# Ledger of designs, part 68: peptides against a protein of PDB entry 1EBD

Target 1, 138 residues: chain A of PDB entry 1EBD
Amino acid sequence: KASYEGKVAAEAIAGHPSAVDYVAIPAVVFSDPECASVGYFEQQAKDEGIDVIAAKFPFAANGRALALNDTDGFLKLVVRKEDGVIIGAQIIGPNASDMIAELGLAIEAGMTAEDIALTIHAHPTLGEIAMEAAEVAL

## One batch from the design tools (peptide; made by RFdiffusion4, then SolubleMPNN)

Design b2_p19_7_s1 (from b2_p19_7, 9 letters changed)
Fold by OpenDDE base, seed 2:
Structure b2_p19_7_s1 (fold): chain B 138 residues (1-138), chain A 19 residues (1-19)
Amino acid sequence: as target 1 above (138 residues)
Amino acid sequence: DAEAAARAAKLARKEAIKA
């Protein structure tokens, strides 16, 4: 967030158009397990009257997480029911700080849960959990 | 608030990208 805001400020000072979009800015806490979020939380969407599905998949069901013996936490996708567009994501678990980038990209590009579900993820990887959560949202 | 407005604008942008 700070880096992004700094870039926006620099562009503004230079006289170039720039926009601040806090929805697309990821937030990360490097705890154990790590916590990461981008876009809407489920309750935020509901408070704004957006009908959403919260699709959750646990690390305990992920092959790589099992192999690493690090299975605490989950990935949650916040998906708009009307069109299946991903509008938020939260991750608590191993490598959440890096995994959030894929979902940030998906949100920025206006992708659907189906887009992620139909994307082949390497096996076994922690990243597969995004695909699994997307399948839950279908 | 500013954050809510940003969220709304972002959703509109995403919808335009998808279309």
Scores: peptide ipSAE 0.062, ipTM 0.582, DockQ to the pose 0.111; fails the geometry check
Fold by OpenDDE base, seed 4:
Structure b2_p19_7_s1 (fold): chain B 138 residues (1-138), chain A 19 residues (1-19)
Amino acid sequence: as target 1 above (138 residues)
Amino acid sequence: DAEAAARAAKLARKEAIKA
């Protein structure tokens, strides 16, 4: 967020039209395991009266995670039930800090769980877990 | 304000996609 706002400010100073236009701001904790979040948490959505599906998939079931012997944690998608739109995501596990970017993009673009489920992810990768969680949400 | 208008338009587009 700070970096993005800095870019906007620089463009404004230079006399170019610019505006802040983000919807979802990622949050990352570089712990072990890493933690990353973007958009709604499940309970936040529920508190606002949004009917959601919380689709969870464990790293223990991910081929790359198994190969790396780093299988703690999970990915959770928060999906709006009425239309399948992804409104939040949380990752606790290996490379969560980088993996959250895919889900941030998905949220910003208004993508559905189906969109991610139908996107081919390389095998074996940690990133496949997003596809697996999306399939759970279907 | 051109900046405000641009922001509003972009956000409206995103919300429309999510609708």
Scores: peptide ipSAE 0.029, ipTM 0.506, DockQ to the pose 0.323
Fold by OpenDDE base, seed 1:
Structure b2_p19_7_s1 (fold): chain B 138 residues (1-138), chain A 19 residues (1-19)
Amino acid sequence: as target 1 above (138 residues)
Amino acid sequence: DAEAAARAAKLARKEAIKA
């Protein structure tokens, strides 16, 4: 957030049209395994009266994670039941700090779980876990 | 509460983008 705002500010100071235009701010803890989150947690959504599906997929079932012998954790999508829109995501596991960016993009664009499920992810990759979790939400 | 309001505003923005 601060980095992005700094970039926007620098562009504005330089006389270029720029604005702070974000919806979802990622949070990352560089532990082992890494932890990353963007948008709503499941309980936060429920507390606000949003009916959600929490779609969870474990790294233990991901081909790349298995190949790397790094299978701790999971990816969770928080999906609004009414229309399938992704409103949050959490990742605990390998490369969570980078993988959260795809889900941040999905949230910023108002994408659905179906959109992610229908996006071809390379196999085998850690990233395809997002597609697997999205399929769980369908 | 302020945090909840901020999250709700973000959700509304997402809906506007999707539409």
Scores: peptide ipSAE 0.077, ipTM 0.602, DockQ to the pose 0.091; fails the geometry check
Fold by OpenDDE base, seed 3:
Structure b2_p19_7_s1 (fold): chain B 138 residues (1-138), chain A 19 residues (1-19)
Amino acid sequence: as target 1 above (138 residues)
Amino acid sequence: DAEAAARAAKLARKEAIKA
């Protein structure tokens, strides 16, 4: 947030059109397990009157997490129901701080849950949990 | 407020990208 605000300020000073927009700025807590979020939380979307699907998939069902014996937590996608567009994501679990980047990109690119579900992810990896959660949203 | 307006503009941009 602070880094992004600094960039926005620099662009404004340079005379370029820019606006402060916190929707797709990632937030990370380096706890054990790690926590990461980008875009809307489910309740934030509901408070704004957005009808959403909250698609959740646990690390306990992820092959790489099982192999690493590190299965606490889950990935949640917040998907706008009317068009399937991903508007938020939360990860609690192994490598959440790095894994959130894929979903931040998906949100900024206006991707749908179907786009993620149809993207081939390496198997077995922690990252393929995003594909699994996307399939839940279909 | 300004943050709510920015959020609304973001959603509109996403819709335009998808269209």
Scores: peptide ipSAE 0.034, ipTM 0.553, DockQ to the pose 0.120

Design b2_p19_7_s3 (from b2_p19_7, 17 letters changed)
Fold by OpenDDE base, seed 5:
Structure b2_p19_7_s3 (fold): chain B 138 residues (1-138), chain A 19 residues (1-19)
Amino acid sequence: as target 1 above (138 residues)
Amino acid sequence: DKERKEEEEKLEKIKKIKE
């Protein structure tokens, strides 16, 4: 968020007003395990009156995470029930700081949980957890 | 119950950054 806001400010000062307004700005905490989020939190969506599905999948059930002996945490998708569109995602676990980018792209593009569920992810990878969580939402 | 609490604590760390 701070980096994004700094870029917008710098562009404005340079005489190039920023027309870029992202719906989903990622946030990352480089702890162990890493934490990352983009878009709505579950409770945030509920507070705004959005009916959502919170689809959660643990790294303990991910083949690559098991192979790496790094199974702490989960991935959560926040999916709007009305149309199945992904409006938020949180990741606590291995490589969360990089993995959040895929979900940020999905949210900005207005993709549904079905879109992610039908996207083939390489096996075995940590990225498969996004596909697994999307299937939970269906 | 303990696991859920730990997950919530980690989520709160992220929320503080986004606020």
Scores: peptide ipSAE 0.093, ipTM 0.703, DockQ to the pose 0.020
Fold by OpenDDE base, seed 3:
Structure b2_p19_7_s3 (fold): chain B 138 residues (1-138), chain A 19 residues (1-19)
Amino acid sequence: as target 1 above (138 residues)
Amino acid sequence: DKERKEEEEKLEKIKKIKE
């Protein structure tokens, strides 16, 4: 069952659509703090029978966010347990509207949390939070 | 807690955009 659901999820991400597929389309709310999402939400994945890890990392622990005095929020990765593939991401915090693109690319490419964790991010940057969240998932 | 509720509300706003 888990393997089947994993394949279905991968196929959905790859674009086997029913009419309009919104799973791979990013959503942004330009509030303060900004909110952004792409792919599955944690509960959405669970409702579809996908076993997932929700890996969360706060901006309060990010060096650039601290330097900017803008530490409200977090980044969450939704990772399929079977193979470590990232199937969703949510960001609430500074620059979320731009930062979601990296994770959208990762999901479209079928990357794992390990792929992001092993990708060197410049220091200090807000973008490092993606790497930190990916490490939590390992 | 209060923090969790606020986070869930923000996530719900995003979900509505995708509907």
Scores: peptide ipSAE 0.085, ipTM 0.700, DockQ to the pose 0.021
Fold by OpenDDE base, seed 2:
Structure b2_p19_7_s3 (fold): chain B 138 residues (1-138), chain A 19 residues (1-19)
Amino acid sequence: as target 1 above (138 residues)
Amino acid sequence: DKERKEEEEKLEKIKKIKE
């Protein structure tokens, strides 16, 4: 967050239009398991009157997580029902701090759950969980 | 300090969705 704000400030000083969008800024807690979030939480979206699908997929069902014996947690996608656009994501589990970047990119690019579901992820990887959660949202 | 507080708030929100 501080780094992002610094870049925005630098761009503003340079005369380029820029605004801080805190919805697009990821939050990470390096606990065990790791926790990460970007964009809307489900309840935040509901409180703002956005009709959403909360698609959850557990690490216990992920092949790589099983192989690593590290299956605590899940990935949750918050998807706007009207158009299928991903507006939020939360991850609790192995490598959450790095995995959140893919979903941050998807949200920033305005991608849909279908876009992620149709993106092939290598097998077996932790990253497959994003694809699996996206399929749940369809 | 401010960033730490925000992280703690997010952690609490994460804990809620974990329930």
Scores: peptide ipSAE 0.032, ipTM 0.632, DockQ to the pose 0.029
Fold by OpenDDE base, seed 4:
Formats: sequence, structure tokens, C-alpha cells
Structure b2_p19_7_s3 (fold): chain B 138 residues (1-138), chain A 19 residues (1-19)
Amino acid sequence: as target 1 above (138 residues)
Amino acid sequence: DKERKEEEEKLEKIKKIKE
């Protein structure tokens, strides 16, 4: 967040219009397991009157996670019901700090759960969990 | 219930950073 804000400030000084969208700023805790979030939390969305689907998929059901013997946690997608757009995501589990970027991109681009569900992820990878969670949202 | 509690605790860690 601070780094991004600094970049925006630098760009503004250089005469480049820029704005900070805090919704798209990821938050990461480098614990074991890692924790990462971008966009809305489920309750946050509800508090703002957004009707959402919270689609959750556990790492315990992910092939790569099983192979790594690191199956603690889950991925949660917060999907706006009216249009299926992903507005938030939380990941607790292996490589969450890196995996959150895919979902940050999806949110920034206004992608839907269907978009992610229809995106082929390499097999076997931790990243497949995003596809699985997206399918839950459908 | 136990899993839900653990989930909530971990989510709270993230929320603290976002706030």
C-alpha cells in the first residue's frame, strides 16, 4: 500500500494523472500459513449493502497442496450476485502472498467468477484453487 | 465450528492490515 501510494505520488509530480484505488490494494501477512486479501471481505460487502456470494474452496482439496503436504486454509471469493463480478478475495494457505495477485488482477479488470472458472490453470498447481472457488460461485 | 473460528482469526489478521 505504501509503495503503491508512493508511486502514485511520484507519477503525479511527474505530471501523470493517477489515483489510488484502495479496493485493489492487497494485504499480506507472511505467516505460516500465509494470509492475503484483496478487495472486499464478505462482511464488508454486506455492510455496504452489496449482495454477495462467498465462494470458499479448501486447500485440502487441491492436488498440489496435497502433494506438498500443506493443505491448511482456503481461498474465498467474494462475488457480487447481480453480475457475478469478483469484488474481493481472501487466501489463507501456501503461496497466498503470490496467488493473491491473480485475483487482484481479476478484480481490477472487472472479471467475473465465470471468467476465472473458464480460465485453464496449469495442473497440478496451487493456483487451480482459484478456478475451483470460482466454480463454487456459479 | 472450530474451523470457522480459525478462519475468522486469520481473516482478522488481514483486516488489521487493511484498516
Scores: peptide ipSAE 0.085, ipTM 0.696, DockQ to the pose 0.020

## One batch from the design tools (peptide; made by RFdiffusion4, then SolubleMPNN)

Design b2_p20_1_s1 (from b2_p20_1, 8 letters changed)
Fold by OpenDDE base, seed 4:
Structure b2_p20_1_s1 (fold): chain B 138 residues (1-138), chain A 20 residues (1-20)
Amino acid sequence: as target 1 above (138 residues)
Amino acid sequence: SLEEKLEELQKKLGLKPVLK
């Protein structure tokens, strides 16, 4: 956020009008396991009256995580039920800090769970968990 | 639990998401 806002400010100073237009700001905690979040948490959405599907998929069911013997945690997608649009995501587990970027992009682009489910993810990778969670949300 | 940890982190982060 700070970097993005700084870029906007720099462009404005340079005579190129721009505006901050973000929807999702990622947050990362570099703990063990790593924790990352972007957009709505499930309860936040519910508190605002948004009917959501909270699709959860564990790293224990991910092939790469198993191969790495690092299977603690899960990915949770928060999907707006009316249109399937992803409005939030949380990851606790291996490489969560980097993996959250895919979901951040999805949220900013207004993508649906179906969009991610239909996106081919390399096999075997930790990133497949996003696809698996998206499939759960369908 | 990990879910409880997530909830705790949510509270600590205090993020307020916005819908587009």
Scores: peptide ipSAE 0.216, ipTM 0.808, DockQ to the pose 0.416
Fold by OpenDDE base, seed 3:
Structure b2_p20_1_s1 (fold): chain B 138 residues (1-138), chain A 20 residues (1-20)
Amino acid sequence: as target 1 above (138 residues)
Amino acid sequence: SLEEKLEELQKKLGLKPVLK
C-alpha cells in the first residue's frame, strides 16, 4: 500500500489539571498510516534499566484490516517482564488514533497483558489486534 | 521501515513517561 512518510509533528492530549498525575498521555500523528503512542517506547524502557517484552502484531493478520484492504502497520505493546504490566503501546495503521485510547486506559489502570488478552473484543474488528498483541506477550 | 519511522517519532517527541 502507501509508503509511510510520517508527519514531523505529533499531537498529545493537553490541558489537564496540574494537580492530576496522569501516567499515560497519548500522542497522535494523523498521517497515512496514522501513528499513535502512549507510555514507554521499548528503547526508552531499556535505557532506564527496565526489562521489557516488546510484543508486536501486524494488521496484515487482522481480519477486519484484511476486509478493509488496509493492512499496513502493526501494534506494539511494551510489557514489564517482572509483573506483566503494560507500560507502553504504539500503533501504526488504520484507526490508530482511536485505538490508542484502550491502551492508554490499560496503562493508567496498571493492567497486565493478561488482562487485555482475557478481555473479549468484538469480531471482526481492528481492536482485536490489541488482544492479539497481548497474547504474544504471554 | 515503519519501525524506523516510529523510532524517529520517539526521538522528535522527547516524551518522558512515568512509571506507576
Scores: peptide ipSAE 0.218, ipTM 0.811, DockQ to the pose 0.403
Fold by OpenDDE base, seed 1:
Structure b2_p20_1_s1 (fold): chain B 138 residues (1-138), chain A 20 residues (1-20)
Amino acid sequence: as target 1 above (138 residues)
Amino acid sequence: SLEEKLEELQKKLGLKPVLK
């Protein structure tokens, strides 16, 4: 598992006509392992002069991932240090393509790492890795 | 590394992050 063998399919959401300017446009690569990203990568933020915390949590420490024997990869949150606002997220691992939606929502809503950390995630689920990563950022 | 691969794929997809 998680033998990176290349992408099977890739997609990215494009902008659509709206009066609302969206900032959280996900990119998903359906590969093994799946890859997904939304918002800033750590280095991208740094390149723009944003002081960030990169909070990383491995699937190897996630209960559901362990149960599924699919523990390769991680979730990384890119958090603006000034105010704790999440400005980016990357996921490599099981169900990354679906799990990125939570982070996209969080970024679009201007949520902080604390917001996610304080959000109860069902146990055991892959999704609770977002909560764990958020706790790392605190 | 997996992280490097993700970054590579991100670049290939041609997306640029935006802040408001």
Scores: peptide ipSAE 0.204, ipTM 0.794, DockQ to the pose 0.444
Fold by OpenDDE base, seed 5:
Structure b2_p20_1_s1 (fold): chain B 138 residues (1-138), chain A 20 residues (1-20)
Amino acid sequence: as target 1 above (138 residues)
Amino acid sequence: SLEEKLEELQKKLGLKPVLK
């Protein structure tokens, strides 16, 4: 089972040489458990005056995480209240470094929590946690 | 807590998000 070991290897991507700025730039910390983030943190959004819902779902309630005996952590979606658009996501837990890509895509594409909630994720998978968190936001 | 650790990560990384 994963536990916080305090060993952190960080990979953060900021700035792009291309003419087009990306909305969603991921950051990953390869610790145990892994940490990943893309877009707004909840407080960042609030500081900018954005009214948000922070929808959180724990890995302890995810079937695949339970099967893997790796249930520490959670996924958090930061959803803009006015239109349900996902503007940020954070993951602490198993496979966070890879799972953040789905949410980066969602944010870049301007998807809503409903879009993710209505996307069928294979069962049982860690990826279902994104769908579950999206449902919390509805 | 893991939530607190996430907040610490936010501060450490110092990334600024962008909205469309």
Scores: peptide ipSAE 0.203, ipTM 0.797, DockQ to the pose 0.394

Design b2_p20_1_s2 (from b2_p20_1, 8 letters changed)
Fold by OpenDDE base, seed 3:
Structure b2_p20_1_s2 (fold): chain B 138 residues (1-138), chain A 20 residues (1-20)
Amino acid sequence: as target 1 above (138 residues)
Amino acid sequence: SLEEELEKLMKEKGYEPVLK
């Protein structure tokens, strides 16, 4: 693991002139481990006075990550406490740059942690970690 | 932490999350 200071965040806005109409715009840092974020960070939400649940699940507890011997990092969901709506997500770990898309979709659609928790994810996959984090938020 | 560094980087890049 290395510091992200000085690294470039790759934005998914390029080539999308209609991006101004979107709420969930992801950013990716292709570092080792990879990082991806969409929506609010936990502290940003708190600074704006939003009461949130920060639900974190480690890749070290994910079956596919264990099988791949790539278990660094975690997935974090930032969930608005009043209604369970997902307002942000961060992934630090394997395939973060691709896995963030599911969470971007969820945020854009105004889904709740329960929606993801009740969505069947294939086993064993890295993607299961989204479901596991959602269950933590319940 | 790495998460804090990531957040700082995002803020520096001008990310301003909004609610629907």
Scores: peptide ipSAE 0.549, ipTM 0.927, DockQ to the pose 0.409
Fold by OpenDDE base, seed 4:
Structure b2_p20_1_s2 (fold): chain B 138 residues (1-138), chain A 20 residues (1-20)
Amino acid sequence: as target 1 above (138 residues)
Amino acid sequence: SLEEELEKLMKEKGYEPVLK
């Protein structure tokens, strides 16, 4: 089991003075398993009084992850219950550092879980785990 | 958990999520 202490390797705000205007700024830790986060964590949202759905889907249930024999971890969407808007996402598992971009886009654009659920993700891919998690949130 | 560790790390790094 990996510890993430002191291991943040990628922060998107570096060199971008306009970053203060962004809502969705990703962070990446190139650990084993790899980790990426953008927006709210579930507990952060709850602490601020936001009523959220935490939709979690494991890589162990993802066809591509199974085919790659790399099934550790999960994707979690933090979805505001009131309107279904995605306000945060965490990925711990294969290709997390790249997959976080889709969710960053979704959060920045104010998309809902339904938007992602209704977006066709190729099968089998790691990326379709976002769609699966979104369906859980519906 | 790994998630809790990550959240702690992000907080320590000064990440503060914001709603639109």
Scores: peptide ipSAE 0.547, ipTM 0.927, DockQ to the pose 0.418
Fold by OpenDDE base, seed 5:
Structure b2_p20_1_s2 (fold): chain B 138 residues (1-138), chain A 20 residues (1-20)
Amino acid sequence: as target 1 above (138 residues)
Amino acid sequence: SLEEELEKLMKEKGYEPVLK
């Protein structure tokens, strides 16, 4: 659909005077499809010399997305290869603006892809795509 | 791609991820 260039991203740091102390500050673009990101993009990590696994899972393979007839996009986890810690995540697709919260929590807490993969997610939900992407990273 | 566009947008907005 339409390009994101020129669009205003929601500033998650608004109202957070101590935002500098946080690792995981989300950003959201309320477009169609919605976009959300927290932590590193894959290329950013690579540019800093961090060896990462980019685990991507499409909404087209998610049962809830299929039922909603809204299957554009994907969820991507950026996982540090050395220890499996999630250092970034991007979601382009349905409910991205809300779904990013789980991953923001995971990143802020220093969780691994395994932690997410071993977390039971209700079926069928959009949220279970996070578990699927985490399994790809293992 | 949309992902690349998003990354560019975030950089322009001053988002710089860091590791603790």
Scores: peptide ipSAE 0.545, ipTM 0.926, DockQ to the pose 0.413
Fold by OpenDDE base, seed 1:
Structure b2_p20_1_s2 (fold): chain B 138 residues (1-138), chain A 20 residues (1-20)
Amino acid sequence: as target 1 above (138 residues)
Amino acid sequence: SLEEELEKLMKEKGYEPVLK
């Protein structure tokens, strides 16, 4: 797959008044594979001394991704061990640019991995990978 | 890795995660 180096990230912050108050500002790269991130990366959290669980689930194990023959990549949740709160998420793979919104919402609301795990996601969908990753974090 | 490259890109774009 193509490298992300030199790619321009699509930024959402310009469209939001008081963006400085937001915890979760997403970034999207419409590359191949598509990428999206919100909040902490795993190593960023570790560098700041936050004890985290990195819960990763591959699209290769996602039913919808298989049906679409688009199984490269993964969804990763960065979960604070102390309280299970999601503090970051990365998606590399199909529909990452849209799927990141659920995780942005979760992070902004201070939700836990359990919250997502207990949220019913339709099967088979790409979106249920968030639930799968959340279950890994438990 | 692609993840590491993504992190690098975000850092270059000035993304700084914050806890509240």
Scores: peptide ipSAE 0.544, ipTM 0.926, DockQ to the pose 0.423

Design b2_p20_1_s3 (from b2_p20_1, 7 letters changed)
Fold by OpenDDE base, seed 5:
Structure b2_p20_1_s3 (fold): chain B 138 residues (1-138), chain A 20 residues (1-20)
Amino acid sequence: as target 1 above (138 residues)
Amino acid sequence: SLEEELKKLMEEKGYKPVLK
C-alpha cells in the first residue's frame, strides 16, 4: 500500500555477533502489507549467473488469507534449477514476519523445493502457501 | 514494485546473499 522506506525493519544481523557463519539471514519490514526476505532475490541470483526458478504463489489463492480478508501479496521461492535447492524466499502479505522462519530454516539446511512440497501443512493456514509455491517450482 | 523496493532496502542495509 505504501513505501517501505522508513518502516521498522527487523534486522536479524544485529542480534548475531557471528552473522558471517549464517547463510540465511532474514529481514522483516513491519508494514502494510508486511514483507520479509531471506537469501537471494531472483534478480540477485541472475546477476551472479545462477540459473533459478522463481516460483510465486498469491495469497489470493490461500484459504486462510481469504478468511482473514487479507489476500494482498504473494510468496516467492527462488530455487536453483540444477538441484532444486531453495536459495531465497520473499513474502509480501499476512504474517510474513513469522512465516519467513520456515523458509529460513529450509535455506539454512539446504533443503529443496521438493522437501517443502512434501511437508504437510495444516489446512487452512497461511503456511500452506509455502507448500503451494514449492509445488510450482517442481 | 514492493519486491524491488525490499531488495534495494536490504542491499542498502548491507545484506548480501551467499551460497553454501
Scores: peptide ipSAE 0.518, ipTM 0.929, DockQ to the pose 0.398
Fold by OpenDDE base, seed 2:
Structure b2_p20_1_s3 (fold): chain B 138 residues (1-138), chain A 20 residues (1-20)
Amino acid sequence: as target 1 above (138 residues)
Amino acid sequence: SLEEELKKLMEEKGYKPVLK
């Protein structure tokens, strides 16, 4: 995975009280590379005793990212092993701030990795990395 | 790592993920 210091340009999150529990509320850091997350991080799930599979797919293996010469980072899906439901996602890389919305929708709707894997994503696009990561989780 | 930094940022902001 990418190991760089992110140059932070801006931070964007939905405003909520600190005591509130969150499900599919995204957080975005407009850094270089961009960072975005929604739902569980892998370690957070493990700390709660949830058995998960962390499915990671690198932008270096994404056709559009290669064409753009912007291949740092990855997309990670956090999938509950028991039923394949997506419970979290992180994106570090190009267009992360926009791409996180698809995964937020998936989590909010209770979709599985299989659902995303079976959803056609246009080729070549950055977005198809979500489909690739979902296939890793199967 | 950037992933860990992002996790810490969200936790500092009070994010607590929950299951539906």
Scores: peptide ipSAE 0.538, ipTM 0.931, DockQ to the pose 0.372
Fold by OpenDDE base, seed 3:
Structure b2_p20_1_s3 (fold): chain B 138 residues (1-138), chain A 20 residues (1-20)
Amino acid sequence: as target 1 above (138 residues)
Amino acid sequence: SLEEELKKLMEEKGYKPVLK
Protein backbone atom coordinates (compact mmCIF):
# COMPACT_ATOMS: atom_id res chain seq x y z
CA LYS B 1 0.00 0.00 0.00
CA ALA B 2 1.44 3.32 -1.12
CA SER B 3 1.95 6.25 1.25
CA TYR B 4 -0.73 8.89 1.70
CA GLU B 5 1.37 11.49 -0.11
CA GLY B 6 1.67 9.27 -3.15
CA LYS B 7 -2.11 8.86 -3.36
CA VAL B 8 -3.09 12.54 -3.14
CA ALA B 9 -4.99 13.76 -6.19
CA ALA B 10 -6.52 17.01 -4.89
CA GLU B 11 -7.02 19.02 -1.71
CA ALA B 12 -10.17 20.88 -0.69
CA ILE B 13 -10.65 23.15 2.32
CA ALA B 14 -13.99 24.74 3.15
CA GLY B 15 -13.89 28.52 3.11
CA HIS B 16 -15.63 30.97 5.43
CA PRO B 17 -15.79 34.72 6.01
CA SER B 18 -13.02 36.09 8.24
CA ALA B 19 -15.57 37.77 10.50
CA VAL B 20 -17.44 34.52 11.21
CA ASP B 21 -16.09 32.01 13.72
CA TYR B 22 -16.64 28.33 12.99
CA VAL B 23 -15.51 25.43 15.13
CA ALA B 24 -15.94 22.68 12.55
CA ILE B 25 -14.03 23.45 9.34
CA PRO B 26 -13.64 20.31 7.24
CA ALA B 27 -10.68 19.35 5.09
CA VAL B 28 -10.92 16.88 2.23
CA VAL B 29 -8.21 15.16 0.22
CA PHE B 30 -9.47 13.55 -2.98
CA SER B 31 -7.05 10.68 -2.84
CA ASP B 32 -7.43 6.93 -3.20
CA PRO B 33 -8.80 6.23 -0.66
CA GLU B 34 -10.50 9.58 -0.02
CA CYS B 35 -9.64 11.32 3.25
CA ALA B 36 -11.65 13.82 5.25
CA SER B 37 -11.27 15.37 8.69
CA VAL B 38 -13.01 17.92 10.89
CA GLY B 39 -12.12 19.12 14.39
CA TYR B 40 -9.55 17.39 16.56
CA PHE B 41 -7.38 14.46 15.71
CA GLU B 42 -6.97 12.08 18.63
CA GLN B 43 -3.33 13.00 19.20
CA GLN B 44 -4.06 16.74 19.04
CA ALA B 45 -6.61 16.36 21.81
CA LYS B 46 -4.19 14.32 23.91
CA ASP B 47 -1.45 16.92 23.40
CA GLU B 48 -3.80 19.53 24.88
CA GLY B 49 -4.59 17.32 27.85
CA ILE B 50 -8.13 16.46 26.73
CA ASP B 51 -9.19 12.97 27.81
CA VAL B 52 -10.82 11.43 24.74
CA ILE B 53 -12.34 8.22 23.48
CA ALA B 54 -11.22 7.37 19.96
CA ALA B 55 -14.01 5.28 18.46
CA LYS B 56 -13.07 3.61 15.18
CA PHE B 57 -15.25 1.50 12.90
CA PRO B 58 -13.95 -0.13 9.70
CA PHE B 59 -15.63 0.00 6.30
CA ALA B 60 -14.87 -3.72 6.08
CA ALA B 61 -17.72 -4.21 8.56
CA ASN B 62 -20.19 -1.95 6.70
CA GLY B 63 -22.85 -3.70 4.61
CA ARG B 64 -22.96 -1.16 1.80
CA ALA B 65 -19.16 -1.03 1.54
CA LEU B 66 -19.13 -4.82 1.23
CA ALA B 67 -21.79 -4.72 -1.49
CA LEU B 68 -19.73 -2.12 -3.37
CA ASN B 69 -16.52 -4.13 -2.91
CA ASP B 70 -14.93 -0.95 -1.51
CA THR B 71 -13.99 -1.71 2.09
CA ASP B 72 -10.65 0.01 2.71
CA GLY B 73 -10.40 2.40 5.63
CA PHE B 74 -12.45 3.50 8.60
CA LEU B 75 -14.38 6.23 10.34
CA LYS B 76 -13.02 7.58 13.63
CA LEU B 77 -14.85 9.75 16.15
CA VAL B 78 -12.88 11.72 18.72
CA VAL B 79 -15.16 12.05 21.74
CA ARG B 80 -14.48 14.03 24.91
CA LYS B 81 -14.70 11.50 27.71
CA GLU B 82 -16.14 13.77 30.40
CA ASP B 83 -19.40 14.54 28.58
CA GLY B 84 -19.47 12.47 25.38
CA VAL B 85 -19.29 15.52 23.11
CA ILE B 86 -17.86 14.89 19.64
CA ILE B 87 -14.84 17.14 19.12
CA GLY B 88 -13.37 15.59 15.97
CA ALA B 89 -13.85 13.05 13.21
CA GLN B 90 -11.78 11.46 10.46
CA ILE B 91 -12.92 9.34 7.52
CA ILE B 92 -10.61 7.41 5.26
CA GLY B 93 -12.58 5.42 2.73
CA PRO B 94 -15.45 5.50 0.23
CA ASN B 95 -17.44 8.76 0.00
CA ALA B 96 -15.39 10.36 2.79
CA SER B 97 -15.63 13.75 1.06
CA ASP B 98 -19.44 13.79 1.35
CA MET B 99 -19.90 11.85 4.56
CA ILE B 100 -17.78 14.29 6.61
CA ALA B 101 -20.59 16.87 6.42
CA GLU B 102 -22.82 15.00 8.87
CA LEU B 103 -20.03 14.94 11.42
CA GLY B 104 -19.14 18.58 10.83
CA LEU B 105 -22.76 19.45 11.58
CA ALA B 106 -22.69 17.35 14.74
CA ILE B 107 -19.49 19.00 16.00
CA GLU B 108 -20.68 22.53 15.20
CA ALA B 109 -23.93 21.86 17.06
CA GLY B 110 -22.15 20.41 20.10
CA MET B 111 -23.73 16.98 19.75
CA THR B 112 -22.70 13.85 21.62
CA ALA B 113 -21.86 10.38 20.39
CA GLU B 114 -25.21 9.34 21.86
CA ASP B 115 -27.00 11.81 19.59
CA ILE B 116 -25.47 10.16 16.52
CA ALA B 117 -26.03 6.65 17.86
CA LEU B 118 -29.73 7.41 18.38
CA THR B 119 -30.15 8.92 14.90
CA ILE B 120 -31.62 6.35 12.51
CA HIS B 121 -29.47 5.85 9.43
CA ALA B 122 -30.82 4.01 6.39
CA HIS B 123 -29.72 0.42 5.85
CA PRO B 124 -27.67 -0.56 3.99
CA THR B 125 -25.73 2.68 3.45
CA LEU B 126 -22.19 3.92 3.87
CA GLY B 127 -23.58 6.63 6.15
CA GLU B 128 -24.62 4.20 8.86
CA ILE B 129 -20.93 3.74 9.67
CA ALA B 130 -21.20 7.02 11.62
CA MET B 131 -23.86 5.45 13.81
CA GLU B 132 -21.73 2.34 14.28
CA ALA B 133 -18.70 4.37 15.35
CA ALA B 134 -20.87 6.40 17.74
CA GLU B 135 -22.09 3.19 19.35
CA VAL B 136 -18.46 2.14 19.89
CA ALA B 137 -17.93 5.37 21.85
CA LEU B 138 -20.78 4.62 24.30
CA SER A 1 -0.01 5.85 8.87
CA LEU A 2 -2.48 7.52 6.52
CA GLU A 3 -4.14 9.19 9.51
CA GLU A 4 -0.89 10.67 10.80
CA GLU A 5 0.08 11.93 7.36
CA LEU A 6 -3.34 13.58 7.00
CA LYS A 7 -2.94 15.27 10.39
CA LYS A 8 0.47 16.64 9.46
CA LEU A 9 -0.85 17.95 6.16
CA MET A 10 -3.67 19.81 7.88
CA GLU A 11 -1.33 21.25 10.50
CA GLU A 12 1.01 22.41 7.75
CA LYS A 13 -1.94 24.17 6.10
CA GLY A 14 -2.69 26.03 9.32
CA TYR A 15 -5.56 24.04 10.79
CA LYS A 16 -5.82 24.46 14.54
CA PRO A 17 -8.73 22.76 16.27
CA VAL A 18 -10.63 24.66 18.95
CA LEU A 19 -13.29 23.87 21.53
CA LYS A 20 -16.51 25.77 22.04
Scores: peptide ipSAE 0.547, ipTM 0.935, DockQ to the pose 0.369
Fold by OpenDDE base, seed 1:
Structure b2_p20_1_s3 (fold): chain B 138 residues (1-138), chain A 20 residues (1-20)
Amino acid sequence: as target 1 above (138 residues)
Amino acid sequence: SLEEELKKLMEEKGYKPVLK
């Protein structure tokens, strides 16, 4: 792919009822490359004194990304060290806007990196990068 | 970096991460 410099085309934020206590509200930027985030960024967690593991896996190592010739970027999981719970995730790269949903679900449900690592992801898919990143966190 | 740019964008939009 071209570069790690992103061109912002549009942004989208998922709506939710004000009465519902969501912790995982995704933000998506339809840029090139696409960007998506949910929950904590690594530095935000550190600033609050949360001891985290930042597990990063590059699309350059993902089979589907290679096949698509779209390998810029990475998926990052922000995992609380104490209990392995996923508290944030960022995706910069192909299909980030759709892939963030799995991680939003995981965060909202209080799942661990192990939960994701033990979830079978089809091969080769972009989505399996979540599993790869989760394995890094273990 | 794009990650930092995204973080700043979200913060500008009022996103605050929360723990349950």
Scores: peptide ipSAE 0.538, ipTM 0.932, DockQ to the pose 0.381

